# Peptides against a protein of PDB entry 5OK6, part 159

Target 1, 215 residues: chain A of PDB entry 5OK6
Amino acid sequence: ELPGLDSQWRQIENGESGRERPLRAGESWFLVEKHWYKQWEAYVQGGDQDSSTFPGCINNATLFQDEINWRLKEGLVEGEDYVLLPAAAWHYLVSWYGLEHGQPPIERKVIELPNIQKVEVYPVELLLVRHNDLGKSHTVQFSHTDSIGLVLRTARERFLVEPQEDTRLWAKNSEGSLDRLYDTHITVLDAALETGQLIIMETRKKDGTWPSAQL

## One batch from the design tools (peptide; made by RFdiffusion4, then SolubleMPNN)

Design b2_p26_4_s2 (from b2_p26_4, 12 letters changed)
Fold by OpenDDE base, seed 1:
Structure b2_p26_4_s2 (fold): chain B 215 residues (1-215), chain A 26 residues (1-26)
Amino acid sequence: as target 1 above (215 residues)
Amino acid sequence: DDEAVQQMIAQGLRLSEKERQPLPRP
């Protein structure tokens, strides 16, 4: 059942617990398409529950580039294309109005960056490959705050590398050459890795030599 | 092993200049 319009407004727009609440690292926030949200604002501000301004179900269709993988369009801007809501506010809106049939929620995490919290709308998608099978890529999402060590562990897991096998990472740079990711303690952000970037996992040979020594 | 390296070369993969060991000066 829909609560009163004033109650809806207070629950969603309250600066302490709603849309304007402080970001906290690790929390989930959700994207809502801007036009729908503005329609909802107009509805609840109008004071008439039977108004023709009723927003209907939440529809984020315009935020997606495809309906197969439900990937976001590139270059979306907060406040222009979407608003961010904390999980509680999102779930209230979904319970009141519903979500378009078959459409997934757009959930994102708050990450801690130097001196700021941010909702990470665009995690980094890396193309993981083995040096000996460049044709078999695994696309994996990472946070900008994830370590290179995590990228390496993830690659090892995806490629079923045995614990005794020694591995290291190379990134294909903007010039098309390979840079080694030496420091496994730095973040994806610190390493300046970008979405769509090729990451090559090199496995050490049984003779103790590295394949890349021949490049 | 050699085939893997040849495939990388064939795809135009090479180490960046900073990753190349300096050739010993003659």
Scores: peptide ipSAE 0.383, ipTM 0.849, DockQ to the pose 0.317
Fold by OpenDDE base, seed 5:
Structure b2_p26_4_s2 (fold): chain B 215 residues (1-215), chain A 26 residues (1-26)
Amino acid sequence: as target 1 above (215 residues)
Amino acid sequence: DDEAVQQMIAQGLRLSEKERQPLPRP
């Protein structure tokens, strides 16, 4: 049974724990398709639980590019295409109205940037490859706030690199040439890495030379 | 493994200008 309409509004729209609450780094927020959310607002503001304005199940289908990988469409805009809700508010709405069958929630994290907290709707998706097997890519998502060191560790783990093997990263730039990611302490943002960018993990040869020395 | 380097070259991979260490002049 649905809570009272006023109760629903208070749980979702309040400034302390609802939609208007301050962002906190590391917290999960969820995307809700804008039209559905507006329909819900109209329903709860109308004061009639039996009205024709009942929003039905949450359906974020229009936000997805595909139903295979459940990737978001590019260029979605907060307030136009979707609203952001904190985890508690999202879970309330899902419990009351349901989520479209088979559709995953669109969960995103609040990240801390130098001067702003932001929900990272579009994390960076990198194509990780080994220098000796360029045809086998591993697509991995990273936060803009993740370090290059984390990218390297992730690559080593995905490729089952032994601890004694020495490895480093190269990024394929827009010109198609390779730039070395020397500093492992800088972030993905600082390194200006982009979604779809090829990242090559180079492994040092047994003779102590690097394969890239011949490029 | 020279094959790996050849594959990279075949894929058009080259070091950026900033990464090109001047070959020691002969």
Scores: peptide ipSAE 0.378, ipTM 0.847, DockQ to the pose 0.310
Fold by OpenDDE base, seed 4:
Structure b2_p26_4_s2 (fold): chain B 215 residues (1-215), chain A 26 residues (1-26)
Amino acid sequence: as target 1 above (215 residues)
Amino acid sequence: DDEAVQQMIAQGLRLSEKERQPLPRP
């Protein structure tokens, strides 16, 4: 059942779990398409539950570039294209109005950057490959705050690398050459890794040599 | 193993200049 319009407004905008709630690292926030949200605002502010301004079900279709992988369009801007709601507020809206059939929620995490918390709307999608099988890429999402060590561990896991196998990462740079990711303690952000960037996991040979020594 | 390197080369993969070890001084 839909709560009263004033209750909806207070719960979503001004509640302890409302839109203006401080960001906390690791929390989930959700994107809501801006026009829907504005229509909802108009509806609840209008004071008439039978108003023609009823927003209907949440529909984020315009935020997606595809309905297969449900990837976000590039270049979406907070406050223009979407609003961010904390999980509780999102779940309230979904419970009240529903979500468009088959459409997944757009869940994102709060990350901690130097001096700021931010909802990471666009995590970095890296193309992970093995040096000996460049044609088989695994697209994996990473936070900008994830370490290169995590990228390496993830690559090892995806490629079923045995613990005794020694591995290291290379990034294909904008010039098309390979830069080694030496420091595993720096972040994806620090390494300036970008979405769509090829990351090559090199496995050390049994003789103790590295394949890249021949490049 | 050598085939893998050749495939990398064939795909135009090269080490960046900074990654190239200086030739041992004679």
Scores: peptide ipSAE 0.386, ipTM 0.849, DockQ to the pose 0.315
Fold by OpenDDE base, seed 2:
Structure b2_p26_4_s2 (fold): chain B 215 residues (1-215), chain A 26 residues (1-26)
Amino acid sequence: as target 1 above (215 residues)
Amino acid sequence: DDEAVQQMIAQGLRLSEKERQPLPRP
């Protein structure tokens, strides 16, 4: 059953789990398409449940670039294209109005950056390849706060690398040359890795030499 | 192994200038 309109407003906007609550690292937030949210605001502020302002089910279709992989469009702006809601607020709205059939929720995490918490709407998508099979890429998402060590472990797992095999990473830079990712403790952000960037996992040869020594 | 390196070269992959060890000066 739908709560009273004033109760909905208080729960979503002014509650402890409302839109304006402080961000906390590791928490889940959800994107809601702005026009739907504004329609909902108009509905609950109007005070008439029988009004023609009923928002219907949540529909985030305009935020997606495709309905296959459900990737977000590039360049979406908070407060212009979407509103961010805490998990509790999102789940309330979904329970009250529903979500468009077949659409996944757009869940994002709060990350800790130097001196700021932010909802990471666009994680970094890296193209992981092996040095010996450059044509077979795995697209994997990473947080800007993830370590290069995690990228390496993820690459090893995806390529089924045995524990005894020694591996390291190279990033293809904007000039098309390879930069080695030496420090595995720095973050994806610190390494300045970008979405769509090719990351090459090099495996050490049995003779103890590296394939890249021939480049 | 050599084929993999050749494929990398064929795709225009090379080490960046910072990764190039200075040739030992003669």
Scores: peptide ipSAE 0.388, ipTM 0.851, DockQ to the pose 0.316

Design b2_p26_4_s3 (from b2_p26_4, 12 letters changed)
Fold by OpenDDE base, seed 3:
Structure b2_p26_4_s3 (fold): chain B 215 residues (1-215), chain A 26 residues (1-26)
Amino acid sequence: as target 1 above (215 residues)
Amino acid sequence: DDEAVQKMIEAGIRLSEKERQPLPRP
């Protein structure tokens, strides 16, 4: 059963787990399509549960570029296209109104950047490949706060690299040449890696030489 | 392995200028 309209408003907007609560690193937040959210606001502010302003189930269809991979459209803007809700508030709304059938929730993490927390709506999608099989890319999402070391470990795991095999990463830059990712302790952000960027995992040869030494 | 390098070359893969080790001076 739906809670009273005032209770809904207080829980979602003004509660300790409401929309305006402080961001905390590592927490999950969820995107809600702006028009739906505005309709919900109008409904609960109207004071009539039987009003024509009932929002129906949450429908984020307009935020997705496709219904196959469920990728977000590029260039979405908070407050214009969507609203961010903490997990508790999202789960309340879903329990009250439902989510459109077949749509996944749009879950994102709060990340810690220098002097700010933000919800990372657009993590970095990297194209991971092996140096010896450039035609087989694996798209993997990383946070801007993830280390290059994590990217390397992820690549090693994806390509089933044995622990004794030495590997290193190269990034294809905007000029189309390769830059080596030497420091594995810096972040994806610090390395200035971007969505769609090709990352080549190079495996050291048994003779101790690197394939790239021949480039 | 030489085939892998050749495929990289054919794919237009090149090292950036900063990654090019200076040719060992003779």
Scores: peptide ipSAE 0.342, ipTM 0.835, DockQ to the pose 0.313
Fold by OpenDDE base, seed 4:
Structure b2_p26_4_s3 (fold): chain B 215 residues (1-215), chain A 26 residues (1-26)
Amino acid sequence: as target 1 above (215 residues)
Amino acid sequence: DDEAVQKMIEAGIRLSEKERQPLPRP
């Protein structure tokens, strides 16, 4: 059942779990398409539950570039294209109005950057490959705050690398050449890795040599 | 193993200049 309009407004905007709630690292926030949200605002502010301004079910279709992978369009801007809601507020809206059939929620995590918390709307999608099988890529999402060490561990896991196998990462740079990711303690952000960037996991040979030594 | 390296070369994979080990001084 839909709560009263004033209750909806307070719950979503001004509640302890409302839109203006401080960001906390690791929390989930959700994107809501801006026009729908504005329609909802108009509805609840209008004071008439039977108003023609009823927003209907949440529909984020315009935020997606495809309905297969449900990837976000590039270049979406907070406050223009979407609003961010904490999980509790999102779940309230979904419970009240529903979500468009088959459409997944757009969940994102709060990350901690130097001196700021931010909802990471666009995590970095890296193309992970093995040096000996460049044609088989695994697209994996990473936070900008994830370490290169995590990227390496993830690559090892995806490629089922045995613990005794020694591996290291290379990033294909803008010039098309490989730069080695030496420091595994720096972040994806620090390494300036970008979405769509090819990351090559090199496995050390049994003889103790590296394949890249022959390049 | 050598085939993998060759495939990398054929795919246009090259190390950046900074990653190239200096040739051993004669």
Scores: peptide ipSAE 0.340, ipTM 0.834, DockQ to the pose 0.295
Fold by OpenDDE base, seed 5:
Structure b2_p26_4_s3 (fold): chain B 215 residues (1-215), chain A 26 residues (1-26)
Amino acid sequence: as target 1 above (215 residues)
Amino acid sequence: DDEAVQKMIEAGIRLSEKERQPLPRP
């Protein structure tokens, strides 16, 4: 049974724990398709639980590019295409109205940038490959705030690199050439890495030379 | 493994200009 309409509004729209609450780094927020959310607002503001304005199940289908990988469409805009809700508010709405069958929640994290907190709707999706097997890519998502060191560790783990093996990263730039990611302490943002960018993990040869020395 | 380097070359992979160390002049 649905809570009272006023109770629903208070749980979701309040400034302390609802939609208007301050962002906190590391917290999970969820995307809700804008039209559905507006329908819900109209329903709870109308004061009639039996009204024709009942929103039905949450359906974010219009936000997805595909139903295979459940990737978001590019260029979605907060307030136009979707609203952001904190985890508690999202879970309330899902419990009350349900989520479209088979559709995953769109969970995103609050990240801390130098001067702003932001929900990272579009994390960076990198294509990780080994220098000796360029045809086998691993697509991995990273936050813009993740370090290059984390990218390297992730690549090593995905490729089952032994601890004693020495590795480093190269990024394929817009000109199609390789730039070395020397500093592992800078972030993905600082390195200006982009979604779809190829990242090559190079492994040092047994003779102590690097394969790239021959390029 | 010279084969790996050859495959990279065949794939059109090159270092950026800033990464190109001058080959030691013969």
Scores: peptide ipSAE 0.336, ipTM 0.831, DockQ to the pose 0.306
Fold by OpenDDE base, seed 1:
Structure b2_p26_4_s3 (fold): chain B 215 residues (1-215), chain A 26 residues (1-26)
Amino acid sequence: as target 1 above (215 residues)
Amino acid sequence: DDEAVQKMIEAGIRLSEKERQPLPRP
């Protein structure tokens, strides 16, 4: 059942617990398409529950580039294309109005960057490959705050590398050549890795030599 | 092993200049 319009407004727009609440690292926030949200604002501000301004179910269709993988369009801007809501507010809206049939929620995490918290709307998608099988890529999402060590562990897991096998990572740079990711303690952000970037996992040979030594 | 390297070469994969070992001076 829909609560009163004033109650809806207070629950969603309250600066302490709603849309304007402080970001906290690790929390989930959700994207809501801007036009729907503005329609909802107009509805609840109008004071008439039977108004023709009723927003209907939440529909984020315009935020997606495809309905197969439900990937976001590139270049979306907060406040212009979407608003961010904390999980509680999102779940209230979904319970009151519903979500378009078959459409997944757009959940994102708050990450801690130097001196700021941010909702990471666009995690980094890396293309992981093995040096000996460049044709088999695994697309994996990472946070900008994830370590290169995590990228390496993830690659090892995806490629079923045995614990005794020694591995290291290379990133294909903008010039099309390979740079080695030496420091596994730095973040994806620190390494300046970008979505769509090719990451090659090199496995050490049994003789103790590296394949890349022949490049 | 050699086949893997050959495939990388054929794919145009190369190390960046900073990753290349300096050629021994003659």
Scores: peptide ipSAE 0.343, ipTM 0.835, DockQ to the pose 0.297

Design b2_p26_4_s4 (from b2_p26_4, 12 letters changed)
Fold by OpenDDE base, seed 5:
Structure b2_p26_4_s4 (fold): chain B 215 residues (1-215), chain A 26 residues (1-26)
Amino acid sequence: as target 1 above (215 residues)
Amino acid sequence: TDAAVQAMIAAGLRLAAEERQPLPRP
């Protein structure tokens, strides 16, 4: 059963717990396709529950580039293509109207950047490879706020590297050369890593030499 | 050297392309 239209509006659009509430790092927010959201706004503002402006189920189909991996289209803009709702508000809308069958929610996290909180709509997808087998990659998503140390640990885990094996990372830069990621304490953002960037994990040889040092 | 790693990786990527092997991609 749907709440009263005024109650829906107040629940979703309020500045304390709704769409306009402050961002807090680590919280989940959800994308809602702008057209659907505007239709909902028109419905609840119209004051007629039987109005032809009823929005139906939430449908974010236009935000996805594919229905297989459910990846977002590139270049989506907040306020133009989608709105962001905090988890509570999203769950209310889903409860009231439903979500299109088979379509996943578009959940994103608030991250803390040096001067601002932001919903990270586009986390960084890195292509992790081993130095000796460039043909086998693991695509892994990272936050811009994740450390290079986390990238390294994740690469080790994905490639089943034994704890006693030493590894280090190289990033392929835009010039096609490799930059060594020396500092594991800096973030993905600080390292200027981008989606689709190749990250090479080098494993130290049993003789204590690095493969790169012998080339 | 860093240059050698560069050369190795560049060669590996080139070989993969020449052999029509799929390169690492998203």
Scores: peptide ipSAE 0.031, ipTM 0.570, DockQ to the pose 0.069
Fold by OpenDDE base, seed 2:
Structure b2_p26_4_s4 (fold): chain B 215 residues (1-215), chain A 26 residues (1-26)
Amino acid sequence: as target 1 above (215 residues)
Amino acid sequence: TDAAVQAMIAAGLRLAAEERQPLPRP
């Protein structure tokens, strides 16, 4: 059952879990399509529950580039294309109005960057490959705050590398050359890794030599 | 050396192109 319009407004905008609450690292936030949200604002501000301004179910269809993988369109802007809501506020709206059938929620995490908290709407999608089979890739999402060490561990897991095997990463740069990711303690952001970038895992040979040292 | 890795990957990319294997696309 829908709560009173004033109650909806207070809960979503001004509540302890409202839209304007401070961001906290590790929290989940959700995207809501801007036009739907504006329709909802108009409805609850109108003061008439029987108004023709009823927003209907939440529909984020315009934010997706595809309905198969449910990837977001590139270049979406907060406040223009979507509104960010804390998890509690999102769940209230979904409980009141519903979400379009078959459409997944767009959940994102707050990350801590130097001097700012931000909802990471676009995590980095890396193309992980092995040095000996560049035609077989795993696309994996990483936070900008994830370490290169995590990228390496993830690559090892995806390619079923045995624990005793030694591995290292190379990134293909924009010039088409390879940069070795020597420091595994730096972040994806610090390494300036970008979505769609090819990351090559090299596995050390049983003789203790690296494949790259023999070329 | 970085050059050796470059050569390896250039060779791998060339082979993939010759075999008409779809290169990993973003």
Scores: peptide ipSAE 0.026, ipTM 0.557, DockQ to the pose 0.070
Fold by OpenDDE base, seed 1:
Structure b2_p26_4_s4 (fold): chain B 215 residues (1-215), chain A 26 residues (1-26)
Amino acid sequence: as target 1 above (215 residues)
Amino acid sequence: TDAAVQAMIAAGLRLAAEERQPLPRP
């Protein structure tokens, strides 16, 4: 059964636990399509539970570019295309109204950037490949705050690299050249890595030589 | 070194194109 309209408004919009609550790094927030959310606001502010303004199930379909991979459309803007809700508020709305059948929740993490917390709506999707098999890619999402060291570890894991094997990364830049990712302590953001960027893992040969040094 | 890796990439990209595999997005 739906809570009273005033109770719904307080649970979702209150500044302590609702939409206006402070962001905290590592917390999950959820996207809600703006038109649905505005319809919900109109419903709960209207004071009539039986009104024709009932929003129905949450439907984020317009935020997705496809229903296969459930990727977000590019260039979505907070406050225009969607609102962000903390996990508790999202779960309340889903419990009250439901989510469109077969549609996944749009969960995102709060990250800590210099001087601000932000919900990372668009994590970086990298194409990981091996130097000797460029035709087999693993697409992996990373936070902008993840280290190059994590990218390297993830690549090693995906390609089943043995612990004793030495590996290093190259990034294909916009000019089509390759940049060595020497510093593994910098972030994906600091390295200016972008979605769709090709990252090549080079594995050192058993003779101690690098493949790239022999060409 | 960079030229060599570029040559490997170019070779790999050509091989992928010949095998009609989707090229890694540039």
Scores: peptide ipSAE 0.029, ipTM 0.571, DockQ to the pose 0.069
Fold by OpenDDE base, seed 3:
Structure b2_p26_4_s4 (fold): chain B 215 residues (1-215), chain A 26 residues (1-26)
Amino acid sequence: as target 1 above (215 residues)
Amino acid sequence: TDAAVQAMIAAGLRLAAEERQPLPRP
């Protein structure tokens, strides 16, 4: 059952769980297509539940580039293409209006950057490979706030590297050369890693030498 | 091929040795 229009407005816009709620690192927020949200705003502000302004089900179709992997289009802008809602507000709207059949929710995490909290709409997709087999890749998503150490651990896990094996990372730069990721404590952001970037995991040889040291 | 990776690594190592680009420290 739909709550009263004033109650909906208060819950979604002005509530402790509303759109204006302060961002908190690690929390889930959801994208809502802007036109749908504006239609909802008009509906609840109009004060007439029987109005022709009823928004219907949430439909985020225009935000997706594909309906297979449900990837977002590139270059979407908050406030223009979508609005961000905290999980509670999103769940209320979905409960009241529904979500378009077959569409997944667009869930994103709040990350903490040095001077700002932000919903990370576009995590970094890295292409992980081994130094000896570039043909076998794993595409893995990382937060900009994830450490290079996490990237390394993830690469080790994906390639089934034994705990006793020593590994290190190289990033392919825009010039086509490889930059060694020496500091594993810096973030993906600090390392300026980008979506689609090739990350090579080098494994130390049993003789204690690195493959790269023989070059 | 291992040779292609080695060539890429060799190229990268040369650049890293030349540029001494400190990783952006936080």
Scores: peptide ipSAE 0.033, ipTM 0.591, DockQ to the pose 0.232

